# Peptides against a protein of PDB entry 2YKT, part 34

Target 1, 231 residues: chain A of PDB entry 2YKT
Amino acid sequence: SRSEEMHRLTENVYKTIMEQFNPSLRNFIAMGKNYEKALAGVTYAAKGYFDALVKMGELASESQGSKELGDVLFQMAEVHRQIQNQLEEMLKSFHNELLTQLEQKVELDSRYLSAALKKYQTEQRSKGDALDKCQAELKKLRKKSQGSKNPQKYSDKELQYIDAISNKQGELENYVSDGYKTALTEERRRFCFLVEKQCAVAKNSAAYHSKGKELLAQKLPLWQQACADPS

## One batch from the design tools (peptide)

Design b1_p18_1_s2 (made by RFdiffusion4, then SolubleMPNN; from b1_p18_1, 12 letters changed)
Fold by OpenDDE base, seed 3:
Parts: C-alpha cells; structure tokens; sequence
Structure b1_p18_1_s2 (fold): chain B 231 residues (1-231), chain A 18 residues (1-18)
C-alpha cells in the first residue's frame, strides 16, 4: 500500500543516518584530528628550520662584510613566525569550532535517533493496528448481514465502520507522510550543520593564506635586492 | 526518554551555534 511504502521510506532515512551518516561523520572527525596533529607537527618542524636560519643570521651579523644580510635572515625568520602564529590560530578554531562540536553532536545523536525511530514505529503500528481492527469488524458485520433475514438491521453500523476506516486510513497516511518529512528534515539539518562548520574552517583557512601572502609579498622584493646592494 | 534526549541535543546545538 501507499502508506506501507512511505513507512519503509521513512525507516530507511533514519537507518541511513544511523548506519551511514553518523559512522562516516565519526570517521571524518578522526581524520580531522589526524590532520590537526600533522599540521602541529609541521609547525614544530618549521620552528627547528627557522631557528637554524636565525643562527645563520647571527653569523652574518658578526661578519665584517655581510652584516646587512643578517638583518634579512632575521626578517625571513620573523615573517615565518608570524605565518605560523596565524596557522596556530586557525588550528585552534579548527579544533574548537569544528571537531569538538561535531564530536559532541554525533555522541548524542545515535541515542536520539534510535528513540525517535522507535517512537515513530510504535505510533505507526498503533494506528495500523486500529485500522486493521476496524476493517476486520466490518468484514465480520458483512458476513452476519449476508446470513440475516433482515440485512437492513446492520446498514447503519456498516456505514459507521466505513467512515471509521476512511478516517483511520487518512490519519495513518498523514502520520506517515509527516514522519517522512520529519526524517528528511533531520537528515538535511545534519548535512547543513556540517557545511556550516566547514565554511567556518574555510574562512579561517583563507585568513591564514591571506596573511602569509601579504607578509611575503611585502618583504620578498626587499630580500631579493639585498645581495645586489652591498653595504 | 526521547524528550530528555531531544532537550539535551537541542542544548548542545545551541551551544555549538553560539
């Protein structure tokens, strides 16, 4: 029946969220944590590299003929430090605004969806059973009427059952239809939340890249000229 | 149970949106 088909569709939406979306989201969070760790590792490794660059700058500053190049090397290291600071800010946002919030949401969601599905199933079954009962009673009444010498005695009661069946059928169809819309809304809300959080990450990432581009664009011409202009 | 879970879920969503 139409109601049975819609019921199956509704259950499938809940099952898809619980069995496909939520596990995939957990994996996404795990991959995000790995990515964060790797970027932290990059920051640490970069510190070692640019600390060594500072050492080269110190040596230049101690030289008689290359003192000005010492300042250039120090500036290179400083610009890198500023870029890394921006990266750290991005990582903090990535952790606090995306990973933590998604983790909290997915932890609560499994129990919530299970309960929501069970509630829907219970009510759907209740309405279905009530409809089936009414249909069964009408069938019994019609059998009695066929065997009776006075079929008109049952006519009013038959009409009452027909009306009741029609009403219960409509109620069941509406309930299942609303259930399906609700399930689809729940699914959409979860995807929207992910998209919104990822947009925040994208904005922070853009800020990081913009800051790096700005700093390097400002200083790079100066650094490139340093060897051409001896002191 | 569902009512409690719904409330908890909504609270967490509100916190995340703040």
Amino acid sequence: as target 1 above (231 residues)
Amino acid sequence: ELKKLTEEYEQELAKAAA
Scores: peptide ipSAE 0.041, ipTM 0.653, DockQ to the pose 0.083
Fold by OpenDDE base, seed 2:
Structure b1_p18_1_s2 (fold): chain B 231 residues (1-231), chain A 18 residues (1-18)
Amino acid sequence: as target 1 above (231 residues)
Amino acid sequence: ELKKLTEEYEQELAKAAA
């Protein structure tokens, strides 16, 4: 029946969220944590590299003929420091605004969805059972009427059951339909949450990239000219 | 719409967790 089909669709939405979406989201979070760890590793390695660059700058500053190149090397290291600071801010956002929040939500969601599905199933079954009962009673009444010498005695009751069945059928159909809409909304909300959190990360990432671009664009011409202008 | 739906979702989760 239409109601049964809609019911199956509704349950499938909940199952898809619980069995496909949420596990995939957990995996997404795990991959994010791996990415964060790798970036932290880059940060550490970069520090060592640019500290070594500073050492080279110190040597240049101590030289008789390359003193100005020491300043250039120091500037290179300083720009790196600023870029790295921006990266750390991005990582902080990535952790706090995306990973942590998604992790919290996905864990809480299991309980929520289970309860929501159970509630829907319970009420759907209750309405279905009530309908079935009325249908059974009508069938019983009709059998009794057919065997009776006075069928008119049961006419009013038959009409009452017919009306009750119609009302309960309509109620069940509406409930299941609303349930399906609700389930789809639940799914959409979860995707929206993910998109919103990714947008926040994207903004911070953009800030990191823009800062790096700006700093390097400003200084690179100066650095490139340093060797051409001996002093 | 996106922000609204996200907020509603968060509220529902909070309610369910309470």
Scores: peptide ipSAE 0.029, ipTM 0.594, DockQ to the pose 0.913
Fold by OpenDDE base, seed 5:
Structure b1_p18_1_s2 (fold): chain B 231 residues (1-231), chain A 18 residues (1-18)
Amino acid sequence: as target 1 above (231 residues)
Amino acid sequence: ELKKLTEEYEQELAKAAA
């Protein structure tokens, strides 16, 4: 029936969120944490590398014939520092505005959805059972009337059951329809939240990349010519 | 149970939006 099909669709939405979306989201969060850890590792390793570069710059500055190259090496390290600052801002956003918030939601959501689905199923079953009962009673009444010497005695009661069945059918259909709309809204809300948080991260990431490009574009031509310039 | 969970969920959403 239409109501049964709609009921199946409704349950499938909840099941999809619980069995597909939420596990995938947990994995997404885990991969995000791994990515964050790797970037933190890069940051640490880069610090050591550029500190060593600064040391080379110091040696150049102390030399008799390469003093100006010391400034170049210092500038390279400084540009890295500025780029790193932008990366750190991006990472803060990545952690606080995406990963943490998603983690909080996904842990709560499994229990919430289970309860919501259970409530829906209970009420749907209740309405369905009530409908089935009325249909069964009507069938019994018709059998009784067929065997009776006075079938007209049951005519009014038959009409009452028919009306009751019609009303209960309508109520069930409306309930299941509303349930399906609710389920779809729940699913959409979760995807929208993910998209919105990812957009925030993307904005900060764009700022990081833009700043890096700007700084390097400004300085790289100068650095490339440094060895050609006289001391 | 569902009412409580709903309230908790809404509170978490509010925190996330702030």
Scores: peptide ipSAE 0.025, ipTM 0.599, DockQ to the pose 0.082
Fold by OpenDDE base, seed 4:
Structure b1_p18_1_s2 (fold): chain B 231 residues (1-231), chain A 18 residues (1-18)
Amino acid sequence: as target 1 above (231 residues)
Amino acid sequence: ELKKLTEEYEQELAKAAA
């Protein structure tokens, strides 16, 4: 029946979220944590590199003929520090606004979806069973009427069962239809949430890249000319 | 619109967890 088919579709939506979306989201979070760790590793490695650059700047500052190049090297390290600070801010946001929130939500969502599906199934079954019972009673009544010497005696009861079946069928169809719409909305909301959180990440990433570009654009021409212009 | 949907979803989850 149409109601049975739509019921199966509804269950499949919930199952898809629980068995496909949520596990995939958990994997996404894990990959995000790995990405965060790698970026933190880059930060640490970069610190060592630019600390070594500062040492080269110190040596230049101590030289007789290259003192001005010491300042250039120090400026390079300082710009790196500023860019690194921006990266750290981005990483904190990535952790706190995306990873932590997704992790909390996916854990909560598993319980929520299980409860929601069970509630839907229980109510759907209840309505279905009530309908089946009325249909069975009508069938029994009709058999009894066919074997009776006075079939007219059962006409009012037959009409009552027919009306009850019609009403229960309509209620079941509406319930299942609403259930399907609700399930699709639940799925869409989860994807929308993910998109929204990724937009926040993208904005933070853009800010990091913009800041780095601006700082380097201001200083790079000066650094490029430092060796061409004798002191 | 996306923010509203997110907030609504969060509220529903919070209610279910209570």
Scores: peptide ipSAE 0.027, ipTM 0.592, DockQ to the pose 0.820

Design b1_p18_1_s3 (made by RFdiffusion4, then SolubleMPNN; from b1_p18_1, 11 letters changed)
Fold by OpenDDE base, seed 4:
Structure b1_p18_1_s3 (fold): chain B 231 residues (1-231), chain A 18 residues (1-18)
Amino acid sequence: as target 1 above (231 residues)
Amino acid sequence: ELKKLTQEYEQSLEEAAK
């Protein structure tokens, strides 16, 4: 029946969220944590590299013929420090605004969806059983009427069952229909949340890249000219 | 239980929207 088909569709939506979306989201979070860790590792490694660059700058500053190049090397390290600070801010946002929030929601969502599905199933079954009962009673009544010497005796009762069946059928269909819409909304909400959080990350990433580009664009011409200038 | 979970979920959404 139409109601049965829609019921199956509704259940499938919940199952898809629970069995496909949420596990995939957990994996996404895990991969995000790995990515964060790797970027933190880059930060640490970069610090060592540019600290070593500073040391080279110190040596240049102590030289007789390359003193000005010491300042250039220091500037290079300083610009890197500023860029790295921006990266760290981006990472904080990535952690706090995306990973943490997704993790909290996905943990809560498993229990929530399970309960929601169960509630829907229980109510759907209840309405279905009530309908089936009325249909069965009508069938019994009709059988009794056919065997009776006075079929008119059962006419009013038959009408009552017909009306009850009609009402219960309509109620079931509406309930299942609303259930399906609700399920689809639940699914969409979760995707939207992910998209919105990812957009925030993208904005922060853009800020990081922009800042780096600006700083380097400002200084790079100066650094490139440093060796051409007479010492 | 569902009511409680729903409330917690909605609160979480509200916090995320801020």
Scores: peptide ipSAE 0.026, ipTM 0.613, DockQ to the pose 0.084
Fold by OpenDDE base, seed 3:
Structure b1_p18_1_s3 (fold): chain B 231 residues (1-231), chain A 18 residues (1-18)
Amino acid sequence: as target 1 above (231 residues)
Amino acid sequence: ELKKLTQEYEQSLEEAAK
């Protein structure tokens, strides 16, 4: 029946969220943590490189003919420091605003979905059973009427059952239909939550890239002229 | 719209956690 098919579709939506979406989200979080760790590693390695650059700057500053180049090398290292600070800020937000929040939500979601599905199933079954009962009673009544010498005695009751069946059928169909819409909305909300959190990541990333671009755009021309104009 | 849907989802999870 139409109601049975829609019921199966509804259950499948919940099943998809529980068995596909949530596990995939957990994996996404895990991959995010790995990404964060790797970026932290890059930051650490970069520190060593630019610390060594500072050492070269110190040597230049101690020289008689290359003192001004020492300042250039120091500026290069300083710009890197500022860029890395921005990266660390981005990573902090990435951790706190995306990973932690997603992790908290996915843990809560298992219990929520189980309860929601159970509630839907219980009510759907209840309505279905009530409908089946009315249909069975009507069938019994019709058999009794067929064997009776006075079939008109049962006509009013038959009409009552027919009306009840019609009403219960409509109620069941509406309930299942609404259930399906609700399930789809639940799925959409979860994706929207992910999109929103990822938007925050994108904004933070944009800030990081913008800061780097601005700093380098400002200083790079100066650095490029340092050797051409000794003083 | 996105924020609204997110908030609704968050509220539903909080209620279920009780």
Scores: peptide ipSAE 0.024, ipTM 0.593, DockQ to the pose 0.903
Fold by OpenDDE base, seed 5:
Structure b1_p18_1_s3 (fold): chain B 231 residues (1-231), chain A 18 residues (1-18)
Amino acid sequence: as target 1 above (231 residues)
Amino acid sequence: ELKKLTQEYEQSLEEAAK
C-alpha cells in the first residue's frame, strides 16, 4: 500500500543517517584531525628550516661581498613568518568552527535518532493496528450479516465501521507522510550544517592562500634579481 | 527521553551557532 511504502521510505531515511551518514561524518572528523596534526607538524618543521635560513642570512650580512644578500634571505624568512601566521589562523578556524562543532553534534545524534525512529515506529504501528482491527471487525460483521435471516439489523454498524476505517486510513497516511517530511528535514539539516561550517573554513583558507600569493608576488622579482646586481 | 535528547541537541546547535 501507499502508506506502507511511505513508511519504509521514512525508516530508510533514519537508517541511512544512523548507518551511513553518522559513521561517515565520524570518519570525516577523524581525517580532519589527522590533517590538522600533519599541518602542525609541517609548521614546526618549516620553522626549523627558516630559522636555519636566517642563520645563513646573518652570515651573508657579516660577509665582505654578500651583505645585500643577507637582507634578501631575511625577507624570505619574514614572508614565511607572515604566511605561517595566516595558516595558524586558518587552522584555529578549522578546529573550532568545523571539527569541534561537528564532533559535539555527532556524539549526541545516534541516541537522538534512535529515539526519534522508535517513537515514529510505535505511533505508526499503533495507528496501523487500530486500522487493521476495524477492518477485521467489519469483515466479521459482513460474514454474520450474510448468514443472517435479517441482515438489515447490521447495516448501521457496518456504516460505522466503514466511516471509522476511512478516518483511520486517512490519519495513518497523514501521519506517515508527515513522518517522512520530518525525516528528510532531519537529513537535510545535517548536510546543511556541514556545508555551512565548511564554507566558513573555506573563507579562512582562501585568505591564507591569497596572503601567501600576494606576499610572494610582491617580493619574488626583487629576490630573483639580487644576484645579478653585485654591489 | 526523546524530549530530553531533543533539548540537548537543540542546545548544542545553539552553542555551535554562536
Scores: peptide ipSAE 0.025, ipTM 0.604, DockQ to the pose 0.081; fails the geometry check
Fold by OpenDDE base, seed 1:
Structure b1_p18_1_s3 (fold): chain B 231 residues (1-231), chain A 18 residues (1-18)
Amino acid sequence: as target 1 above (231 residues)
Amino acid sequence: ELKKLTQEYEQSLEEAAK
């Protein structure tokens, strides 16, 4: 029936969230943690590289003929430091605003969804059972009427059951329809939560890239001319 | 819309956790 099909669809939405979305989200979080670790590793490695660059700058500063190049090398290292600071801020946000939040929510979600589905199923079954009961009673009544010497005795009651069945059928259909809409909304809320948190990460990432671009654009022309313009 | 739905989701989870 239409109601049964809609019921199946509703249950499938909850099933998809519980069996597909949530496990996938856990994997997403795990991959995010790996990504964070790798970026932290890059940060550490970069520090070593630019510390070594500073050492080269020190040597230039100690030279008799390349002192000005020492300042250039120090500037390069300083720009890196500023870019790195921006990256660290981005990483903090990535951890605190995305990963931690998603992890907390996915952990709590299983209980919520189970309860929500159970509530829906219980009420759906209750309405279905009530409908079935009325249908069964009508069938019994009709059998009695057919075997009766006075079928007209049951006519009013038959009409009452027909009316009750119609009403209960309508109520069931409406309930299941609303249930389906609710389930879809639950699914959408979860995706929207993910999108919103990812937007925050994107914003912070944009700030990181912008800062780096600005700093390098400002200094690079100066550095490129350093050897051509001895002091 | 995103903020609204996020808030609703968060509230629902908090209620379920009680």
Scores: peptide ipSAE 0.023, ipTM 0.599, DockQ to the pose 0.919

Design b1_p18_1_s4 (made by RFdiffusion4, then SolubleMPNN; from b1_p18_1, 11 letters changed)
Fold by OpenDDE base, seed 5:
Parts: C-alpha cells; structure tokens; sequence
Structure b1_p18_1_s4 (fold): chain B 231 residues (1-231), chain A 18 residues (1-18)
C-alpha cells in the first residue's frame, strides 16, 4: 500500500543517516584531524628551512660585496613568518569551528536518531494495529450478516466500522507522511550544518591565501632585481 | 503519487534553504 511504501522510505532515511552518513562523518572528522596534524608538521619543517635561510642572510650581511642581499634574505624569512601566522589562525578555526563542533554532534546523534526512529515505529505500529483490528471486525460482521435470516440488524454496526476504518486509514497515511517529511528534514539539517561549518573554514582559508598572495606580490619584484643592481 | 509528493517536498526544502 501507499502507507506501507512511505513507511519503508521513512525507516530507510533514518537507517541511511545512522549507517551511512554518521560513519562517513566520523571518517571525515578523522581525516580532518590527520590533515591538521600534517599541516602542523609542514609548519615545523618550514621553520627549520627559513631559519637556515636567515643564517645565509647573516653571512651575506657580514660580506663586503653582498651586504644588501642579506636584507633581501631577511625579508623573505619575515614574509614567511607572517604567512605562517595567518596559517596558524586558519588552523585554529579549522579545529574549533569545524572539527570540534562536528565531533560533538556526531557523538550524540546516534542515540537521538535511534530514539526518534523508535518513537515513530511505535506510533506507526499502534495506528496500523488499530486499523487492522477494525478491518478484521468488519470482516467478521459481514460473515455473520451473510449467514443471518435478518441481515438488516447489522447494517448500523457495519456503517460504524466503515467510518472508523476510513478515519483510521486517513490518520495512518497522514502520520506516515509527516514522519517522512520529518526524517528528510533531519537528514537535510545535518548536511546544512556541515556545509555551514565548511563555509566558515573556507573564509579563513581564503584570508590565508589572500594574505600570502599580497605579501609575496609586494616584495617579489624587489627580490628579483636585487642581483641585477649591485651597490 | 508518492514520487510526486517527495519531489514537491524536496523542492520546498531547497527553496527554504536559499
């Protein structure tokens, strides 16, 4: 029936969230933590590289013929420091605004969804059982009427069951329909939350890339001409 | 049909999210 099909679809939405979405989200969070750790590792390695570059700048500053190139090398290291500070701010946001908030929600969600599904199933079954009972009673009444010498004595009771069945069928269909809409809303709000938090991270990432581009674009022409213009 | 009702609801959700 239409109500049975819609009931199956409703249950499948909840099952898809619990069995597919939530595990995938946990994996996404884990991969995010790995990415954060790798970026922290890159930061550490980059520090060593640019510290070594500063040492080369010190040597240039002590030379007789390359003193101005020392300043260039120091500027390169300083620009890196500023870009790195912006990266650290982005990583802080990545951790606090995305990973932590998603982790808090996903850990609580399994219990919530299980309870919501159980509540829906219990009420759906209750309404279905009540409908089935009325249908069975009507069937029994009709069998009695067919075997009776006076079928007319059952007519009022038959009408009462027909009305009750019609009302219960309508109530069941409405309940299952509302249940399906609720389930789809539950799924959508989870995706929307993920998208919203990822947008916040994307804004901070854009700020990091913009700052890096700005700083390098400002200095790179000066660095490129430094060897061509000996003092 | 169930398909039509589903598509209608999904459309409403999409419009509300924009």
Amino acid sequence: as target 1 above (231 residues)
Amino acid sequence: SLKELTQEYLKELEESAL
Scores: peptide ipSAE 0.023, ipTM 0.479, DockQ to the pose 0.043
Fold by OpenDDE base, seed 1:
Structure b1_p18_1_s4 (fold): chain B 231 residues (1-231), chain A 18 residues (1-18)
Amino acid sequence: as target 1 above (231 residues)
Amino acid sequence: SLKELTQEYLKELEESAL
């Protein structure tokens, strides 16, 4: 029936969230933590490289003919430091606004969804059983009527069961329809949460790239001419 | 159909989320 098919679809939405979405989200969080760790490693390695560059700048500053190049090398290291600060801000957002928030949500969600599905199933079954009972009673009544010398005795009761069946069928269909809408809303809410948290990360990532571009655009022409114009 | 109903619900959800 239509109600049975819609019931199946409703249960499948809950199952998809519980068995596919939530496990995939846990994996996404794990991959995010790995990515964060790798970026931290890059940051550490970069620090060592630019610290060594500063040492080269110190040597240039001690020379008689290359002092100005010392300042250039120091500026290169300083620009890197500023870019790195922007990266660290992005990483903080990545951790605090995305990973932590998703981890908290996914941990709580399994119990919530299980309870929600169980509630839906219980009420759906209750309505279904009530409908089946009325149908069974109508069938029994019709059998009694067929064997009776006075079938008119059962006519009013038969009409009452027919009306009750119609009403209960409508109630079941409406309940299952609302249940399906609710399930789809639950699914969408979870995807929206993911999108919103990812947008925050994207915003901070854009700020990092913008700052890097700005700083390098300002200084790179100066650095490029340093060897051509000795002072 | 149930397919059409699904599409309708998805549309309503999109409109409500905007």
Scores: peptide ipSAE 0.018, ipTM 0.470, DockQ to the pose 0.046
Fold by OpenDDE base, seed 2:
Structure b1_p18_1_s4 (fold): chain B 231 residues (1-231), chain A 18 residues (1-18)
Amino acid sequence: as target 1 above (231 residues)
Amino acid sequence: SLKELTQEYLKELEESAL
């Protein structure tokens, strides 16, 4: 029936969220944590590299013929420091605004969805059972009327059951329809939340890339000229 | 209860949107 089909669709939405979306989201979070760890590793390794570059700059500054190149090397290290600071800000956002929040949501959602589905199923069954009961009673009444010498005795009661069945059928259909809309809304909300959090991270990532581009674009011409024009 | 879970869930969503 139409109501049965809609009911199956509704249950499938909840099932998809719980068995497909949420596990996939957990995996996404795990992959994000791995990525964060790798980036933190890059940060640490980069520090060592540019600290060593500073040492080379110190040696240049102590030289008789390369003193000005010491300043260049120091500038390179300073630009790196600024870029690195921006990366760290991005990483904080990545952790706090995406990963942590998604982790909290997915954990909470498992219990929420289970309860929501159970409530829907219980109420759907209750309405279905009530309808079935009325239908069964009508059938019983009709059999009794058919075997009676006075069928008119049951006419009013038959009309009452017909009306009750119609009302209960409509109520069930509406309930299942609303349930389906609700389920779809729940699914959409979860995707929207993911998108919104990714947008926040993307904004901070863009800031990191922009800062790096800006700093390097400003200084690189100067550094490139340093060896060509010795002082 | 579902009501409590719903309230908790909505609260968490609201806080995360700030």
Scores: peptide ipSAE 0.022, ipTM 0.543, DockQ to the pose 0.085
Fold by OpenDDE base, seed 3:
Structure b1_p18_1_s4 (fold): chain B 231 residues (1-231), chain A 18 residues (1-18)
Amino acid sequence: as target 1 above (231 residues)
Amino acid sequence: SLKELTQEYLKELEESAL
């Protein structure tokens, strides 16, 4: 029946969220943590590189003929330090605003969805059973009427059961239809939450890239001329 | 399509990591 098909579709939506979406989201969070760790590793490695650059700047500053180049090397290291600080801020936001919040949501969601599905199934079954009962009673009544010398005695009761069946059928169809819409809304809400959190990541990333671009654009022309201008 | 381009990009990343 139409109601049975829609019921199966509703259950499949909940099943898809529980068995596909949530596990995939957990994996996404795990991959995010790995990415964060790798970027932290880059930060550490970069510190060593630019600390060594500072050492080269110190040597230049101690020289007689390259003293001004020491300042250039220090500026290069400082700009990269500032860029790295922006990266660290981005990573902090990435952790706190994306990973932590997604992790909290996915942990709570399994229990919520299980309860929601169970509630839907219980009510759907209750309405279905009530409909089946009315249909069975109508069938019994019709059998009794066929064996009776006065079939008109049962006509009013037959009409009552027909009306009850029609009403219960409509109620069941509406309930299952609303259940399906609710399930789809629950699925959409989860994707929307992911998109919103990823938008925050994108904004933070844009800020990081913008800061790097600005700092380098300001200083790079000066650095490029440093060797052309003798002391 | 965007989907196809994304799949191509992911494939390239996997190949480069091997």
Scores: peptide ipSAE 0.000, ipTM 0.346, DockQ to the pose 0.020

